# Peptides against a protein of PDB entry 5JXT: the designs that were tried, part 17

Target 1, 319 residues: chain A of PDB entry 5JXT
Amino acid sequence: SLLPKKEINVYIGMSEMQVKWYQKILEKDIDAVNGAGGKRESKTRLLNIVMQLRKCCNHPYLFEGAEPGPPYTTDEHLIYNAGKMVVLDKLLKRIQKQGSRVLIFSQMSRLLDILEDYCVFRGYKYCRIDGSTAHEDRIAAIDEYNKPGSDKFIFLLTTRAGGLGINLTTADIVILYDSDWNPQADLQAMDRAHRIGQTKQVVVYRFVTDNAIEEKVLERAAQKLRLDQLVIQQGRAQVAAKAAANKDELLSMIQHGAEKVFQTKGAFGTMAEKGSQLDDDDIDAILQAGETRTKELNARYEKLGIDDLQKFTSESAYE

## One batch from the design tools (peptide; made by RFdiffusion4, then SolubleMPNN)

Design b2_p28_1_s4 (from b2_p28_1, 12 letters changed)
Fold by OpenDDE base, seed 2:
Structure b2_p28_1_s4 (fold): chain B 319 residues (1-319), chain A 28 residues (1-28)
Amino acid sequence: as target 1 above (319 residues)
Amino acid sequence: EEKEREEEEKRRREEEERKKREEEEEKK
């Protein structure tokens, strides 16, 4: 039988470099962030700010001129300059030691480029598929990963490219490096490992930058997922969950944690305390805290009806 | 593209409902 998947949100502090870049993004559009643009602020401008903040949460090297150099060489700076990379680096070492294999999903193909550089730097054997990967090359990559006794440890995928019917049950660990706006896309990614033919307990680690826009992306995705589940259970096919955030929702998401980011000098959370020197106990503490916050997040939405969930997408703009 | 997403979302709902039925049958 297929065991239920275990899902854990992994809440990760920003590195010092991420905090500096997050501040710079907010400062560049401070009038829009403060709501001073009012009704004149374009939804497109707010969506651009959201996209830049999500890039910052993933890796600061997604920005032109962010990478330290010259010389432009792959080194430990690729890891310590992004909180998610610090946690990923320790987690992958543990996963490999356990004899597990891992799928890593991102929304950003340019983040997969950074993850390729990381895999080469650490000597991890990997496969890659994104939206630009030809059909034949996609088949070849899947077959190379799934072959008996494959030496490929990591599969790097864009969430959308991984959604397309692929069987990857030879992996038992899924890392969502970032989240889709549509929780259905992330679940389709998880279902590549969590399918008939899986023999192990599938564990999903969802990376979430703490005190940043990604918490609000996660909350919105959890609300939508619960709404979709209740709509299916009630047979009400016509309740289209408003897939697109309005301007006020986008503004509230941008403002979330912004004040604390402006007040912060250095890194956040465990990244401020330990930096890149996380040990196995620090990782266990992060995972246990994440498991607790995941249960709390789920419990918040379990008690809400369809009408409450439809209103909450509007009320999270006023707290 | 939109029709393919609707068909994929439909197939996924049917797979989730199948998994739930299999989990309920294994608990009996």
Scores: peptide ipSAE 0.000, ipTM 0.295, DockQ to the pose 0.000
Fold by OpenDDE base, seed 5:
Structure b2_p28_1_s4 (fold): chain B 319 residues (1-319), chain A 28 residues (1-28)
Amino acid sequence: as target 1 above (319 residues)
Amino acid sequence: EEKEREEEEKRRREEEERKKREEEEEKK
């Protein structure tokens, strides 16, 4: 029988560089962030801010002129300048030692470029598929990864490209480096490993930048998933979940953690304390804290009815 | 519910035993 997948949200502090870039993004549009734009503020402007903040949460080198150089060489700076990379780097060593194989999903093909540079730098053998990958090359990459005795440890995928019904049951670990606005896209990504033919316990690590917009992206995705489940269970087809955030929701998401980001000099949380010198105990502490917060998040939404799940509770942004 | 808790506890024990074996192999 297929074992149930274990899902853990891994809450990760920003690096010092991420904090600086996050501040810079907010400052560039400070009037919009403060809601001073009023009726003149476009939904498109807020969506652009959200997308820049999500890039910052993934990796600061997604911005032009962020990479240190010259010389432009891949080095430890690729890792320590992004909290998610610091955790990924330690977690991959553990995963490899366990004889596991890993799928890494992102929404951003440009993040996969950074992850390729990282794989080369660490000597990890990998496959890649994104939205630009030709059909034949996609088949070849899947076959190369899935072949008996494959030396390919990592599969790098965009969540959308991974959604296309492929079987990757030769991996037992899934890392969602970021989250989709649509929780069904992430579920479809997990189902590449968590499918008939899987013989191992599938573990899903969802990376979430703590005290940042990604927490609100996750909360919104969890809310939507629960709403979709309840609508199916109750046969209430009319509750088409408003798929798109309104302006006030987007503004609240942008404002989440912004004050603390402006007050912070340096990195956040464990990234401030240890930075790139995270040990195995620090990783275990992050995973344990993440498992607790994941249970709390799920328990919060399990108690909510359809009418409660349709209300965006702004109250959780100020506690 | 009780069977799912027993299977989760069993999985946790198997993971803890795996960690202990890995720590013992690093000490050799």
Scores: peptide ipSAE 0.012, ipTM 0.457, DockQ to the pose 0.000
Fold by OpenDDE base, seed 1:
Structure b2_p28_1_s4 (fold): chain B 319 residues (1-319), chain A 28 residues (1-28)
Amino acid sequence: as target 1 above (319 residues)
Amino acid sequence: EEKEREEEEKRRREEEERKKREEEEEKK
């Protein structure tokens, strides 16, 4: 029988470089961040800020002129300049020692480019599929990954490209490097490993930048998922259409953690204390804290009805 | 393709119902 998947949110502090870039993004549009634009603020401007903040949470090298150089060489800086990469680097070493194989999903093909450079730098053998991958090359990559005795440890996928009905049950670990605005896209990605033919316990690690926009992306995704479940159960199909964030919701998401980011002169959390020197005990502590926060997040939304979830703003999740 | 979507949607419903039963059993 297929075992239930274990899902754990992994809350990760920003590196010093991420904090500096996050501050620069907020400072560039400070009037919009402070709500000074009021009703005149463009929804498009707020969406652009959200997109830049999400890039920062993934990796600072997604910005022009962020990569150190010349010379532009892959080195340990690729890892220590992004909190998610520091945790990923330690977690992949553990996963490999366990004899597991891993799917890594992202919304951003440009992040997969960074993850390719990382895989080459660490000597990890990988496959890649994104939205630009030809159908034939996609089949070839899946077959190469799934073949008996495959030496491919990692499969790099964009979440949407991985959603296309493919079977990857030869992997037992799923890392969501970032989250989709649509929680169904992430579920479809997990279901590539969590499918008939899986023989192992599937574990899903969802990376979430702590004290940043990604916590609010996660909360909105969890809210939407619960709402979608309740709508399906109650037969109320009309409710699903209001899923697009309004201006005030986007503004509240941008403001989340902004004050603490401005006050921070270095990295956040364990990234400030240890940086790239995380050990196995630090990873266990991060995973345990993440498991607790995941249970708390789920418990908040399980108690809410449709009418509560429709009125629920990201601010009321903390009462 | 359409049959695989229907089977995937059916499996997802059965798994959601199973999770609900497990959560109801942990609450007793």
Scores: peptide ipSAE 0.000, ipTM 0.300, DockQ to the pose 0.000
Fold by OpenDDE base, seed 4:
Structure b2_p28_1_s4 (fold): chain B 319 residues (1-319), chain A 28 residues (1-28)
Amino acid sequence: as target 1 above (319 residues)
Amino acid sequence: EEKEREEEEKRRREEEERKKREEEEEKK
């Protein structure tokens, strides 16, 4: 029988470089961030800020002129300049020692390019699929990865490209490097490993940048998932249409952690204390803290009815 | 605990039914 998947949110501090770029993004649109633009600020402007902040949470090299060079050489800087890469690097080493195989999902194909450079730098054998991958090349990559005795350790996927029907039950670990706004897209991605033919316990690690916009993206995704479940249970299909983040909700998401980011000199959390020198005990502490916060997050939404979840804005998560 | 197991089993059944529907759609 297929074992239930274990899902753990992994809360990760920003690197010093991420903090600097996060500050720069907020400062560029400071009037928007402070709500000073009043009713005239376009939802589009706020969505653009959200997208830049999400890029920063993934990797600062997603911005022009952020990568150190010339010469443009892949080195340890690719890892230590992004909190998620520091945790990923340690976690992959553990996963490999356990004889597990891993799917890594992202919303951003340009992040997969960084992850390819990382895989080459660490000597990890990988496959890749994104939205531009031809159907034949997709089949070939899946077959190569699923092959008995495959030496491919990592599969790099965009969440939506990996969500389409494919079987990857030869992997038992799933890393969501970032989250979709639609929790169903992430579930569909997890289901590539968590399917009939899986022989291992599937574990899903969801990376979440702590004290940043990604916490609010996760909260909204959890809220939406619970709402979708309750709507299905009650047969009330008409209720789901209001789930698009309004302007005030986007503003509150952008403002989340912004003050603390502006006050911070250097990195956040464990990244401030140890930088890139995380040990196995630090990773265990991060995973344990993440498991606790994941249970707490789920418990917040389990008790809520449809009417509560519809009124539940990012402000009501703290009441 | 029992309600959590029933909700987890229900989620598992809904997920298995979704997978069966996706497999039936891929076979068309």
Scores: peptide ipSAE 0.000, ipTM 0.303, DockQ to the pose 0.000; fails the geometry check

Design b2_p28_2_s1 (from b2_p28_2, 18 letters changed)
Fold by OpenDDE base, seed 2:
Structure b2_p28_2_s1 (fold): chain B 319 residues (1-319), chain A 28 residues (1-28)
Amino acid sequence: as target 1 above (319 residues)
Amino acid sequence: MLSRLQRRAAELAARRAAEEERRRRLLE
């Protein structure tokens, strides 16, 4: 029988560089962030801010002129300048030592480009598929990864490319480097490893930047997923969950943690305390804290009915 | 020296050009 998957949200502080870039993004559109634009602020402008903040949470080098140089070399700076990379770097060492194999999903093909450079820098053998990968090259990459005795440790995928019904049960670890707005896309990604033919316990690590927009993206995704589950269970097919965030929801998401980000000098949380010097005990502490917060998050939505979940805005989740 | 973003943009452009050429050769 297939074991149930274990999902853990991994809450990660921003690096000093991420905090600086996050501040810069908010400052550039401060009137929109403060709601001063009123009814005239376009939903498009808010969506652009959200996109830039999510890029910052993934890696600051996703911005032009952010990478230090010349010279533009791949070195430890690729890791310590992004909180998610610091945690990923330690977690991958542990996963490899355990004899596990890992799928890494992102929404951003440009982040996969950074992860390729990281894999080369660390000497990790990998496969890659994104939205631009030809059908034949996708088959070849899947076959190379799934081959008996494959030396490929990592599979890098965009979440959308991973949704295409492929079997990757030769991996037992899934890392969601970022979350989709549609929780079903992330579930479809997990189901590449959590499928018939899997013999191991599948563990899913969902990376979430703490005290940032990604917490609100996660909460909204969890709310939507619970609503979708309840609608299916109750046979209430007519509850078209409005898939698109409204303007006020987007504004609330942008404002979340913004004040603390503006007040912060340096890195956030564990990144301020340890930076790139995380040890195995620090990773265990992060994973344990993440498991606790994941249970708390799920418990909040399990108590809510359909009518509550429909009215529940991202603002009411923190009261 | 090209930035990482510039280098990757050039690599992606080269991959796309090679894929388009492969598609052309398969249609001929």
Scores: peptide ipSAE 0.369, ipTM 0.813, DockQ to the pose 0.058
Fold by OpenDDE base, seed 3:
Structure b2_p28_2_s1 (fold): chain B 319 residues (1-319), chain A 28 residues (1-28)
Amino acid sequence: as target 1 above (319 residues)
Amino acid sequence: MLSRLQRRAAELAARRAAEEERRRRLLE
């Protein structure tokens, strides 16, 4: 029988470089961040800020002029300048040692470009699929990954490209490097490994930048997922979960953690304490804390009815 | 001049194309 998947949100502090770039993004549009634009502020502008903040949470090298160089060389700086890469680097070493194989999903093909350079740098054999990958090349990559005795450890996928009905049950670990606005897209990605033919316990690690926009993206995704479940259960097809955040929701998401980010001179959390020198105990602590916070998050939304879930809780923005 | 990201994307694309070509040549 297929074992239930274990899902763990992995809350990761920003690197010092991420904090600096996060500040810079907020400062560039400070009037919009402060809500000073009022009714004149476009939803498009707020969406652009959200997208820049999400890029920052993934990797600062997604911005022009962020990467050190010329020359642009792949080195340890590719890892230590992004909190998610620091955790990923340690986690992948553990996963490999356990004899597991891993799917890494992102919304951003440009992040997959960074992850390819990382894989080459660490000597990890990988496959890649994104939205631009030709159909034949997708088949070839899947077959190469799934073949008996495949030496491919990592499969890099965009969440949407990986969601397209493919079977990757030869992997037992799923890393969601970032989250989709639609929680169903992430579920579809997980279901590439968590499917008939899987023989191992599937573990899903969802990377979430702590004290940043991604916490609110996750909360909103969890809220939406619960709402979708309740709507299906109650047969209330008319409760179209408003697919897109309104201006006030977007503003609240942008403002989340912004003050603390402005006050921070270095990195956050374990990244401030250990930086790139995370050991196995630090990883275990991060995973344990993540498992606790995941349970708390789920428990918060499981108790809510449809009417409560339709209200965007602005109150969770001030914690 | 191509942006740094564009140059890197072009270099990555060129490397991929070269690796694909090398793979094609190894399969021939």
Scores: peptide ipSAE 0.320, ipTM 0.727, DockQ to the pose 0.037
Fold by OpenDDE base, seed 1:
Structure b2_p28_2_s1 (fold): chain B 319 residues (1-319), chain A 28 residues (1-28)
Amino acid sequence: as target 1 above (319 residues)
Amino acid sequence: MLSRLQRRAAELAARRAAEEERRRRLLE
């Protein structure tokens, strides 16, 4: 029988470089961030800010002029300049030692480009599929990954490309490097490993930048997922979960953690304390804290009815 | 020396050009 998947949100602090770039993004549009634009503020402008902040949470080298150089070399700076990369680097080493194989999903093909360079730098053998991969090349990559005795440890996928009904049950670990706005896209990605033919316990690690916009992206996705479940259960097909965030929701998401980011001169959390020197005990602590916060998040939304879940409560923005 | 973003942009452009050339050859 297929075991239930274990899902853990992994809350990760920003690197010093991410904090600096996050501040720069907010400062560039400070009037919009402060809500001074009022009714005149473009939803498109807010969406652009959200997308830049999400890029920052993934990796600062997604911005032009962020990577140190010339010379432009792949080195440890590719890792320590992004909190998610620091955690990923330690986690992958553990996963490999356990004899597991891993799917890594992202919304951003440009992040997969960074992850390819990282894989080469660490000597990890990998496959890649994104939205631009030809159909034949997708089949070849899947077959190469799934073959008995495959030496491919990592499969890099865009979440949408992973959504194509493919079977990757030869992996037992799923890392969501970032989250889709649609929680169903992430579920579909997990279902590549968590399906008939899986023989191991599937574990899903969802990376979430702590004290940043990604926490609100996660909360909104969890809220939407619960709402969708309740609507299906109650037969209330007409509760169109407003698929698109409104301006006030977007503004609240942008403002979340912004004050603490402006006050911070260095890195956040474990990145401030340990940086690239995270050990196995630090990873265990991060995973345990993440498991606790994941249970708390789920318990919060399980108690809410449809009417409560339809209201975006901004109340948690200033705690 | 090209940045990572510039290198990846060049690689993507080269892949697209190669795909377009393959498509052209299939239509000829």
Scores: peptide ipSAE 0.368, ipTM 0.803, DockQ to the pose 0.065
Fold by OpenDDE base, seed 4:
Structure b2_p28_2_s1 (fold): chain B 319 residues (1-319), chain A 28 residues (1-28)
Amino acid sequence: as target 1 above (319 residues)
Amino acid sequence: MLSRLQRRAAELAARRAAEEERRRRLLE
């Protein structure tokens, strides 16, 4: 029988470099961030800020001029300059030691480029698929990963490219490096490993930058997922979940954690205390804290009806 | 001038193309 998947949100502090770039993004559009532009601020401007903040949460080298150099060499700086990379680097060592195999999903093909350089730097054998991968090359990559005795440890995928019905049940670990705005896309990605033919407990690690926009992206995705489930169960097809964030929701998401980011001179949380030198106890603490916060998040939305979930703005989640 | 990101993407694409070409030559 297929075991139920275990999902854990992994809350990760920003590196010092991420804090500096996050501040710079907010400062560049400070009038928009403060809501001072009133009715004149376009939804497009706010969506652009959201996109830049999400890039920062993934890796600062997604910005032009962020990477140290010339020369632009892959080294330890690729890891310590992004909180998610620090946690990923430790987690992958543990996963490999356990004899597990891992799917890593991202929304950003440019992040997969960074993850390829990381895999080469650490000596991890990998496969890759994104939205630009030809059909034949996709089949070849899947077959190479799934073959008996495959030495490929990691599969790098864009979430949307991974959603295309492929079977990856030869992996038992899923890392969502970032989240889709549509929670169904992330579920479809998980279902590549969690399906008929899986013989292991599937564990899903969802990386979430703590005290940043990604917490609000996660909350919104959880709200939508619960709403979609209830609409299906109650047969109320007419509740078109307003799929698009309104202007005020986008502004609230951008403002979340912004004050604390401006007050911070270094890294956040465990990244400030330990830097890149996380030990096994630090990882266990992060995973345990994440498991607790995941249960709390789910418990908030499980108690809500359709009418409550429709009224639940990002502001009401903290009352 | 290509941005750093564009240069990196071009280098990665060139490495992949070279690996694919080596793989094709090994299968011939």
Scores: peptide ipSAE 0.349, ipTM 0.740, DockQ to the pose 0.036

